Peptides against a protein of PDB entry 3H8D. Designs and how they scored, part 168

Target 1, 122 residues: chain A of PDB entry 3H8D
Amino acid sequence: DMKRQQRFFRIPFIRPADQYKDPQNKKKGWWYAHFDGPWIARQMELHPDKPPILLVAGKDDMEMCELNLEETGLTRKRGAEILPRQFEEIWERCGGIQYLQSAIESRQARPTYATAMLQNLL

## One batch from the design tools (peptide; made by RFdiffusion4, then SolubleMPNN)

Design b2_p24_7_s4 (from b2_p24_7, 9 letters changed)
Fold by OpenDDE base, seed 1:
Parts: sequence; structure tokens; C-alpha cells
Structure b2_p24_7_s4 (fold): chain B 122 residues (1-122), chain C 122 residues (1-122), chain A 24 residues (1-24)
Amino acid sequence: as target 1 above (122 residues)
Amino acid sequence: as target 1 above (122 residues)
Amino acid sequence: GPGTERLRQKLELAEKHNLLEDPH
């Protein structure tokens, strides 16, 4: 079941509260997603003024994208798709490995490519 | 400053994994929110196959709605707003009173309308 | 759900402020 294509995306965002501020006051965040086939496996949000948000399928479904990849339109956003390592590098820095591991151990994580890879690593 | 308007909302959700399943296999959950003025005070998630999730401001900020009420668009979603009792009834059934009380006692809860009401009740 | 709405908002804002280009 891990023959699915793994695709990674990143989009910048500004906070709703910053919408109408001057450019210097529009603090940019980054939204990251890992899609295991059509469905999101991991999500990560980098905020300018708070800790990163890490989300994994199964545990955090409500807070994650519930659309399949095609429905998101991300594949049609120029520059949104990134390389696997571009995701993983940030994921690791944010403590994603530990987060996912804990989710697996607590049996909250839904099996995904991400969980399988982590289990292969450990 | 408990003169803020208290507003309550409920929206259904389907698990991402169930998105394209047959209707009989789309297990519906419910997401509840209590907004104390512009900011969320309590959140509750009812899942079809796991215990309810209860969240209170201060303690669970990372897992709760980070948008103010206007930013959520909930006020513009038809049928999303519910009566106070419609929230409280489920909150009570799910052990919300005890959860919030514990958060207050452990000094993890941020003061909200909800904390004030509970203190008036006890 | 909340997750989808969050993404929608982020995308909308990103596009509105020319942070992300939509080629279509």
C-alpha cells in the first residue's frame, strides 16, 4: 500500500489579523503538507510568533486538510510543490519525528507512508 | 469583562479516510466551540469511534481554534450556531465540567466566561 | 471541517496578497 506517490507542498500565509497591515507587519507563516497518495499524511505549520504546529493523520484529522490532493488545488499552484527533503528537513527541525513516534506509540496515528518510514528508521 | 457575547457553534465532520466511502461508512463526528467574545473558550469533538476530545483555553491552545470568531466564518455558516444549552448538554455528558475544573485547579485554564461560570456553580 | 477551512483561508490570503500564484 506504500506504492502511492508521495508529494509534498508548501504555501505561505499571512495571519488574518495581518491582512491589512503594512508589509513589514505582515508576518509570513508557512503551511506544509505531505500527501500519501490522495490523502494527507502529515501537516506542519510554521508561525512567526508561536511554536510550530505538527499534525499527523489519524490523530489530528480534524485539524488537517480533509480534501484529497486534487481537491485542494495545490497541484495547480505554481511553486507550491516541493521536494521530499524540503519537507523532511523542516519536519525534523520541528520535532516531527518525535511527534509522529509518539502518535504511533499511543496508537493515534493512522498508518501512512510516514508511519512506515519512521518504523523503518527505528 | 464577562460582558462579552457568548456564542456557540457546532459543525459536523467526516474523517478524511471516510471522505469517499459509501455513506454508510462515513462516520460523522461533531465539532463544538464556545466563543467568549471573539476568542474560543472551549472546544469539544465527538468522534464516532473514540472518546470525546475536550479542550479549554489556556491549557489546550495549540489544539484549539486559533482564529477569532469572525475569522472562522462560523457566523456565516448556516446552521452552525447553536444555543448555549445545546453545547452545555454535550459538554456535561462528556465530562467537561470536571475537565475544566481540573484545568482551573491546575492553573492551566485561562480565565474565560466558562471558568467564571464554573466557579459560580461550585 | 476546520482543517479544510484553515487551508482555504490560507490559500485565499496567499493568493490575495500575491504570496502564491495561481496559474489558472
Scores: peptide ipSAE 0.273, ipTM 0.668, DockQ to the pose 0.277
Fold by OpenDDE base, seed 5:
Structure b2_p24_7_s4 (fold): chain B 122 residues (1-122), chain C 122 residues (1-122), chain A 24 residues (1-24)
Amino acid sequence: as target 1 above (122 residues)
Amino acid sequence: as target 1 above (122 residues)
Amino acid sequence: GPGTERLRQKLELAEKHNLLEDPH
């Protein structure tokens, strides 16, 4: 079974409330996604004024992107694709390992490449 | 203090695993939300093959929509907004009263319009 | 669903404010 390609993406966002503020008053957030083949495995959001949002497939499906990778158009956005480590470093800093571990232990996480990697490490 | 508007929404969802199945094999779930002003107060999910998921603000924040109402775009999605009773009937059938009551008693529920209404009834 | 809409909104805003280039 050909291993699904692991691909990672990041896009900046501004809050709707900041849309019409001066550029210096627009606080940027960052949206991150890990795709395990065509399907999202992990999603994370960095906000300038609130805790990071961590989401894992199975547990948080309703809050995560439901489009397959091709449908998102992310592969066609210049600068959106990032290296695995660029995702993982932020994920780890945000407590993503513990979050995913808890989701696995509670049987909420859908099996993905990410769950498999974590389970192999623990 | 102008009372926050209570607004209710419902959207269908298809499980990621069923996205590419034939239409006849796609099992639809339903996502429900109660917004107390800009912030979500209650969320509920009906699944075709598992028990309903009930979520209340304060207790289940990590599993609930974190976007304010305007950020969700739900107000701009045709057919998404529903009547209060359309939400409450399903909420009651799913045991939502007992769920919210338990969250209040355990001091897990964030005060919302929903908690206030329930406390006034009990 | 809301997760998809969340992404679409972020992409639209990012493009509108020239935070992300869309070459296509």
Scores: peptide ipSAE 0.266, ipTM 0.643, DockQ to the pose 0.266
Fold by OpenDDE base, seed 3:
Structure b2_p24_7_s4 (fold): chain B 122 residues (1-122), chain C 122 residues (1-122), chain A 24 residues (1-24)
Amino acid sequence: as target 1 above (122 residues)
Amino acid sequence: as target 1 above (122 residues)
Amino acid sequence: GPGTERLRQKLELAEKHNLLEDPH
C-alpha cells in the first residue's frame, strides 16, 4: 500500500461564468490533487473569491474526481504535475491537517497514504 | 423568486475504489439535487455503507455543487431529472426536514424555495 | 459523477484558454 507512487497535480481554472469575459475579468483558481497510486487521496481548490475547498477520500468521494489517474489525462498535461511540497505547503496553509484529522477521528476518511502520514505524525 | 423553476435530479455513482471491481462488488450510491432556478438549494447523497449526506444552501455551500444548472449538464443527461416527490420522499426519510429546520433556526440556511416551503409548513 | 464533471470542465476551459499545454 505505502509502496504506491504518490503523485501531485495542479491545474488552473476559470469559472464557467468567466470564460467569455475579457482576460482581466477571468479570475483564475487552482485545482490540486494528490493521487495515492491510481486513486485520488486529497483534493483542494483555491478560488479567487471564496474559501479554499478541501476534500479527502472517503469523506468527500462524490465531490472528488472519480477517475483513476490515467483516466484523468493529467499525466499527459505538461506542467500539471507538481512536487509533493508544492501541494503540502498549500494544504497546510488551508488547514488541511486539521481537516484530515477530523475526518479520521470521525471515521469518515478512507485510509490513504495521507491518513497514514498524519497518523504517524501525531 | 418563488417563480423560479424547481427541478430535481438524481444520478448514480460508484465509489472510486470500486470502479474496477467486479460488478457485484460495485456498491452504488445516489446523488440527488434540488435546483431552485439556476442554483442548487438542496443536495443529498445516499451511500451503501454510511449515513446519508444532507446539504442545504448557505450552510453547506463549499460541499455542494457550485455549477449552475446549465453548467452541470444534468438537463442533457437522459434519466437524470426526477419528479419533485421522488426527491422529497428520500429527503424526508433521511431527516431532511429537521436538518433544514435546524439550518434555518441557526441562521445558516440561505433563503430558497425549500426554506420558504418549510417555513410555510411550520 | 459531479467531481469528475467539474474536473472535465476545468480541464476543457484551461485548454481552451491556453492555460495548460497538451503535448499530445
Scores: peptide ipSAE 0.271, ipTM 0.675, DockQ to the pose 0.265
Fold by OpenDDE base, seed 2:
Structure b2_p24_7_s4 (fold): chain B 122 residues (1-122), chain C 122 residues (1-122), chain A 24 residues (1-24)
Amino acid sequence: as target 1 above (122 residues)
Amino acid sequence: as target 1 above (122 residues)
Amino acid sequence: GPGTERLRQKLELAEKHNLLEDPH
C-alpha cells in the first residue's frame, strides 16, 4: 500500500480589525495544516493575542478544514507549503503531543499518520 | 444618522465526518450571524456534538467572519436570512447575554448594536 | 482569515448537499 503523502502548509492571516491598519500595525497569525494524503490530520493556529489553537482529526473535525487538499488550493499558493519539521516544531512547542495523546486516549482522535507516529513514540 | 440595518442569517452545516454518510445519518449544525450594517456583530454556532460557540465583535474577531455582508453572499442565499427574534432566542438560550456582558466588562467587545441594546437593558 | 475560511467551507458544503439554494 503506497504510503499516503504527508504534506504541511502554513499561511499567515491578519485580524479583521487590523486589515485596514498600516502594515506595521497588523499583527499576523499563522494557520498550519497537516494533510495525511488528501485529508487534514492536524490543524494549528498561532494567534497574536490568544493561546494557540490545536485541532486533531476526529476530535475537532467541525473546526478544521473540511476540504480535501486539492480543494483548498494550498498546493497552488507559493510559499504555503512547509517542511514537516517546520510544522512539528511548532506543534510540539504548543503542546500538540499532549493534545493528540489525550485525544487518542479519549478515543476522539481519528487514526492518522500523526496518531500512528505518536503511538510509535510511546 | 440613518440607523444601520440589523440583519440576521442562519445556514446549516454538516459535520465533515458525516459528509459522505446517508442523509439520515448527517447531523446538522447551524451557523448564525448578526450583521450590524455591513459588519458582523455576533456569530453563533450550534453543533450537534459540542457546546454552542458564541462570538462577539472585538473579542472574537479572529474567529468571526472577516467579510462584509455583501461579500458573504448571504443576502443572495435563499432561506439564509432570518428574523431578529430567531437569532435572539437562540442567542439568549445559549448564554449570549452573559457572554456579551462579560466581553463588555472586560473591554474586549467592540461597540455594536448588540452592545448598545444590552447596555440599555442593564 | 480562519473565520472566513471556515465560513466558506461551511457554505460550500451546504451548497454541495443542497442545504442552501444558490440562485447563481
Scores: peptide ipSAE 0.213, ipTM 0.623, DockQ to the pose 0.234

Design b2_p24_8_s1 (from b2_p24_8, 12 letters changed)
Fold by OpenDDE base, seed 5:
Structure b2_p24_8_s1 (fold): chain B 122 residues (1-122), chain C 122 residues (1-122), chain A 24 residues (1-24)
Amino acid sequence: as target 1 above (122 residues)
Amino acid sequence: as target 1 above (122 residues)
Amino acid sequence: SIEDTPQFHSLAEWTAYLESLLAK
């Protein structure tokens, strides 16, 4: 259903090694998610000390959020939801378009709003 | 308010070390929660390889769920909610009565439906 | 590493993660 609501979220994370250090010594990363209706379509992780991680549904299911949107509680966490462009800007900067395109071409990506949009663009 | 709804939940968890192993090699634990209205009153964890963990509000707040019931999304997760007796049976088997009693006597437990019930029994 | 990245495969894991964030 192409009429499914597209929702985007971002939350910070602290790497396990820094969890019990002084606040100033904790390097913060960012976890991003795009939900196409109830299910995640794309996931992105910005790390303070390594390259970003890009994940797309179908290809990277094992590494992505397995909870449906309602189960995550993200919609109830203040400040977690972000605008589409706030996600897309980072996604694009990280090479997400090429990543998703490759996943589509290799038949690894499952159809989502994200794949549909990209296929319309290409 | 003694009229607050008492609700009980159980969800499985896989220990981090087993997260990426074959399904048959993942040892499953169980996470139990008793919510007195919106806030957790008791928490219990059954582990496959160590003694159960019992936690009571007031005493063990730092180790217990900090989300209110609505924030958890537990009420929206199919199969998560259990009957009171399903919680209490395990609680009792794990020594929960004695644990909570001790917490009450040491003035560590904050008042909940659980403390009230136990105090009525004693 | 994979252990350093948020992965939410269960409600329990998600809850634990959220709590860890709130503790910061």
Scores: peptide ipSAE 0.062, ipTM 0.426, DockQ to the pose 0.073; fails the geometry check
Fold by OpenDDE base, seed 1:
Structure b2_p24_8_s1 (fold): chain B 122 residues (1-122), chain C 122 residues (1-122), chain A 24 residues (1-24)
Amino acid sequence: as target 1 above (122 residues)
Amino acid sequence: as target 1 above (122 residues)
Amino acid sequence: SIEDTPQFHSLAEWTAYLESLLAK
């Protein structure tokens, strides 16, 4: 079960207000995803104009990617896949550990690789 | 991860046509659920007037119970919890093994205790 | 007892009932 491949992805997005501006005036946001096997475990969004959004499976399913990894096409998108640490560093800085812990304690987080690793750390 | 408690439940339901009939004319269906820890892994419905319905997490999420086990109140409902074999016997008779296997092969099934056990058997 | 539980036609109805209880 916990032998599933952990894969991480990042893609940029442009906020609506900047979509038609000159390139230098387009502030990019970033969409991050952690897939625990075929299914997403964590999602994170860095916005240029608002606080980061953190999402964990079970609690935030309605706001997270509902496609399995194969359906997303992320594995076939050049430059989308990132190293685990490239995700985790941002996750930690955005308060992801505390967010996931709270979700576990409130019995909202679905068990994933992420929940297991956190529980091992604490 | 695979140390989560596996709990099984069964509750009856009455088909719409029989809801207001005399008790002797109310043919009961049965709703079954397998919870892998706090989240449902399999669901099954036995109907008096149509074929059984089998559902597995990942593939059939939209048709399955979306509440965690605690939210369902099933653990507090007298007579609702059943033995594992009471679920599995019906599951097997309804073609559940084949259904789950197909869901795994099509990459639709979310990994659960049920998927792990099936993969160990095959 | 289980016999005192409201009768429903589907899981959807059961879920709706449970959600109504949780909303109180």
Scores: peptide ipSAE 0.030, ipTM 0.330, DockQ to the pose 0.037; fails the geometry check
Fold by OpenDDE base, seed 2:
Structure b2_p24_8_s1 (fold): chain B 122 residues (1-122), chain C 122 residues (1-122), chain A 24 residues (1-24)
Amino acid sequence: as target 1 above (122 residues)
Amino acid sequence: as target 1 above (122 residues)
Amino acid sequence: SIEDTPQFHSLAEWTAYLESLLAK
């Protein structure tokens, strides 16, 4: 149902290997999520020293957050929620459109708001 | 085309009568806008001392911002853009759903993302 | 209403308003 709320979040993270290092040695990554209603549709991870990770529902379920939106507590974390464009801009720059398109064409992508919008664009 | 970007903005305003008063006597209102692509779909005005004003495209064109999104400069004003839910929460509290529904039923509302989403909900 | 938010019909008018807000 395309009436579902589309909500986007971003959280910084420190790599496990850097958890106990000095602050200057804790390189920050960024975790992004797009929730289509209660369930995640897209996930994106920016890393300071490796290529970005793009994940889409259906194809990458095993690597994506399995909690529903309410379970994540993201809606209650100040500063976590971001504008749609703040997600999309990074998504686009990381090649997300092509990634999702390929997932659709290979029939690996689960239908979401993201797939619907892309199909409207193409 | 439902692929259009949905963007929301909020800016404060001071009533004309209060423009030159002392700061403590300048009661703030809030101006809200929902842009469906380049064109405004909904406008909302919160006033400190009168009922909120709700406006929808098609029905209330004469009372709504006539500039396209780029012309407004809102995208370049820091702090002006808000989350969709930040708009919708106030919209709902002000009776916006009923207002838009009535505009649709009376065939006064121009088709927008807002009308489409409402029709999905109903 | 005269007490409602101003309706702007040009880029110049809107720009002037925004600048006034930023100056406050």
Scores: peptide ipSAE 0.027, ipTM 0.480, DockQ to the pose 0.054
Fold by OpenDDE base, seed 4:
Structure b2_p24_8_s1 (fold): chain B 122 residues (1-122), chain C 122 residues (1-122), chain A 24 residues (1-24)
Amino acid sequence: as target 1 above (122 residues)
Amino acid sequence: as target 1 above (122 residues)
Amino acid sequence: SIEDTPQFHSLAEWTAYLESLLAK
C-alpha cells in the first residue's frame, strides 16, 4: 500500500557498555527508522566504532524494531521525527540501495513502500 | 585451527524493556556463546516471546559479541561455563546445523572450529 | 545533544547490553 504514511525518525543512543562511563567515553550512535504506516520498513544504526547497520523488513525482522509506530512513542518524542531525505541521504551513503536491492532479488525482503520505490527505479 | 580451546557459556538475561518491571513481568532469556579460542564462533539467544536467535561468525558479526573471551569475564563468572553438549543440544534443536550449513554454502561464515566440524560431517 | 536509549533494541544492542553485564 503506497498510500500509507511514510515517517522517519532518528534518535541518539549510547552503547549500553558506555552508559556509566565518563562523558568523553560515551560514544554516541544514531538509530534511524523508516515506518511504512504502522510498521517499520527499514532500520539503520550508525556507530562510532563499527560499520553502519542496515536492516530491511522481511530479511532482518529479528534484529529490527518490533514495536509499531504508536508503541514506540517516537511520534511523541520531540525532535525524533526527521524528513524523508534526512533518512535517505544516510541510507544511500551506507549502501542501503544495494542492500535492499539484494534483499528483494533474494526474495528476503517483505513488500514495503521502500521495496516498491526501489523497484520503480529499476 | 582445531587445536584452539573450545569453550561454551550460558548466562540469563532480561530484556532491556523488562528491566524495571515487576519480577513476574521480567521474562528471562538465555544467552549462549561458543568461543573458538579467544573469539566467538557461534552465539545463540533463547527468548520467551520470540524465536531463538542463531548467529555465526562471519555472517552475523555485527550482531554478535565483539569481546574476546577474556574481555567478557565469562571465565570468571561462576556457573557461566557449560559443557559442549549443553550448547550443542540447544543449537541443534534450534536448527543451528542447517543455519551454519547455509552460511558456509553461501560463503558468509568465516572459518571456525564450528565450520570445520560441520564440514567434517558432510 | 541529548542522549537517549531506544526502548526497543536491535539484536546488536541486546548483545551489547549482555556484554555490559558480562563486564561487571
Scores: peptide ipSAE 0.052, ipTM 0.429, DockQ to the pose 0.067

Design b2_p24_8_s2 (from b2_p24_8, 11 letters changed)
Fold by OpenDDE base, seed 3:
Structure b2_p24_8_s2 (fold): chain B 122 residues (1-122), chain C 122 residues (1-122), chain A 24 residues (1-24)
Amino acid sequence: as target 1 above (122 residues)
Amino acid sequence: as target 1 above (122 residues)
Amino acid sequence: SVEDSPQFWSLEEWTAYLESLLAK
């Protein structure tokens, strides 16, 4: 149902190798998620020293967050929730549209709000 | 189409009578809007000295913002856009559910994302 | 490895930061 709540989240992460370094030596990355209702639809990771990682439901389930929205605790984490456009702007910059399109065309993507929106746009 | 972008906005306003008073004597209110795609679906006004005003599309068109989303410039106003829940929490507190329900039952409400969500909830 | 909420910067600051990350 395309009436499900679409919620987006962003949290910072530190590379494991930098965990115990001084604060100024910890390089910060960013973890993004789009939840279509209780289920994750898209995930994205921005790293300080490697290319962005893009993941879409159906295709990349094994590499994506396994927890439903409630289990993640993201809804209770202050400052974690972001506006849709705050996610989409980065998604677009990282080639997310092409990535999702390819996943749809190869029949790997699970139908989500994101797939529906893309198919309406194209 | 329930796949349309749902966007919410909040801006402060000062009562006309207070416009030319000293800053400490200007009582601030809040103007809220829900846009279902380009068209406004709900509007709400919180006032410092009178009850909240609730407005829904179809019923209250003459009292609501006449501009489409793009014309409002709200999308270009930093800090104006808010999360859905930031709108809904206030809407609920002000009796918005009952107001919208009554508008639907009296056949005054225009179908919007908001009316659809309410009818799914009830 | 996961910290609390991100820093809140201006649009320009955030954009510049992200662009720098994407360039790597």
Scores: peptide ipSAE 0.019, ipTM 0.465, DockQ to the pose 0.080
Fold by OpenDDE base, seed 5:
Structure b2_p24_8_s2 (fold): chain B 122 residues (1-122), chain C 122 residues (1-122), chain A 24 residues (1-24)
Amino acid sequence: as target 1 above (122 residues)
Amino acid sequence: as target 1 above (122 residues)
Amino acid sequence: SVEDSPQFWSLEEWTAYLESLLAK
């Protein structure tokens, strides 16, 4: 139910092309996730050299993290957890509201806290 | 002290160049770690297409896992923990004894259970 | 390019990926 805890995480990654470069030449990306209770509701990836990737449960399941929250170990990784607004601010800037809205309207989005909140705004 | 518990772990990883390939074309590597109590003492990475990487505390700190054991979540990941010999057998095959010995002799290795055991053999 | 390909990973692949990230 909607009493589930909402938790947000961010971890860095280095793009494949830069893995073996000198540190100063590596470009860092960022992987973001929103977990609605134990299951991921939204995922986002920021890349230094291409458009962001936005993913939403139901529509993009195959491209999203399949581990439940506990399995990821994210809750135990220092510095991984972020505040809701730290996720939402980036989500919004990347067009996440429109993306999720479209997924809802096309009946592709799985109901989550995120879909519920969005529907409350509309 | 040397009464600290020695624990060993192994997890798979996919090399950067293969991240977005079809599953059948992805090559799997293996990440190994030896924790001497809460802190990592040795790390090893097996790659399908390049020589193994051996890392030892003190010398290679910047290239090793910086999370303490609890922070990694490895103790809670099913199938991650391995037996000591499962680590040591691979370590030895990859020249780990000589690698660690060299680090000790060059005064680069941080004292750990691993260094202590090696020094007992010499 | 491979970097721009869509991701359709199995549970095993996601586990490996996340674990590799978390290991650093």
Scores: peptide ipSAE 0.062, ipTM 0.431, DockQ to the pose 0.060
Fold by OpenDDE base, seed 2:
Structure b2_p24_8_s2 (fold): chain B 122 residues (1-122), chain C 122 residues (1-122), chain A 24 residues (1-24)
Amino acid sequence: as target 1 above (122 residues)
Amino acid sequence: as target 1 above (122 residues)
Amino acid sequence: SVEDSPQFWSLEEWTAYLESLLAK
């Protein structure tokens, strides 16, 4: 159902090892999520010192947020919601198109707004 | 086609009479637009000293932006693009739901993402 | 006049209008 609301979020995270360090020694990562209606379609994690992590629904369910959007509280977190392009720009830079395409081709990806949009692009 | 990208924009405007006044005497209005793919679906104008103006595609075409999104340059204006909720909150506050519903009932509204979403809500 | 409504504006006229808004 392409009528579902597409919403995107970004929140910072601090590495566990850095939690109790001085602020200048806390290197921030970024957690990104795309929700297709109530359920997550894509997740992305930017880390200060390792490669990005890309996750897509169906393929990576075990590593992705399992809460529905309401349960996450993200909609009530000021500054968490971002524009679609703010997600997609980073997604593309990190190789998300190729990652999702491969997941579709291998039939690992659950159909989502993201899969539909990619198939429209190709 | 509900697969079209929904994008929202807001830009300020100064009343013609205030153009050459001191900044403190310039009362800003706000121009809002919802684009359903390349074409505008809804337009909204907030004025500092008169009622809001609500416009919907099909019904109010003669008073709305006729340029496609690319032609407007809005996507290249830093700070112009806003979140869906930033549009919808004001739209709802200004009576936009009732306005669009009436346009649908009178068969004046062109089918858009906005009309589809409203019909899902009702 | 109907011809003066935005629906009948040229691309140039719309561009000028939008630029005027964006400049404020």
Scores: peptide ipSAE 0.054, ipTM 0.493, DockQ to the pose 0.053
Fold by OpenDDE base, seed 1:
Structure b2_p24_8_s2 (fold): chain B 122 residues (1-122), chain C 122 residues (1-122), chain A 24 residues (1-24)
Amino acid sequence: as target 1 above (122 residues)
Amino acid sequence: as target 1 above (122 residues)
Amino acid sequence: SVEDSPQFWSLEEWTAYLESLLAK
């Protein structure tokens, strides 16, 4: 259902290895999520010391957030919600379009708003 | 097409009567817009000294922004774009749901994402 | 470790994290 609400979120995370370090030594990463209705459609992780991680529903379910949107509490976290473009800009920069396209072509991607939008562009 | 991008914007405006007053005497209003794809679906004006103005596509076309989204330049104006909820919260508080519902019932509302969402809730 | 990323957190861990951020 393309009428499902598309909501995007970003939260920082500190690496486990840095958890007990001084604040100045804690390198911050960013966790991004795109929810197509209640379920995550895309997930992205920006890391300070390794390549970004891109994940799409269907292909990467085991590596993605398994909580529905309500369960995450993200909607109640001040500053967590971001604009679609704030997600898409990073997604695009990280090669997300190609990643999702490949997942569609390999029949690994579960149909989502994201897959629909991409297929509309191609 | 429910796949059209839904984008929301808010910009301040100063009343004509206050234009030449001192800053402390300039009462600020807010202009809100919901674009369903390239075209405005809803418009809302918060005024410091009069009731809010609610406008919906089809019914209020002559009073609404006639520029398409690209023409407005809103997408290029820093700080103008807002989250859907930031629009909807004010819309709801101002009686927008009833306003849009009445416009639908009177057959004055042009079908938009907003009308579709409302009809899904009713 | 990837397994320590938020996507692998339990509901309890996620809640704790969110609460900690909200408390700031």
Scores: peptide ipSAE 0.043, ipTM 0.485, DockQ to the pose 0.056

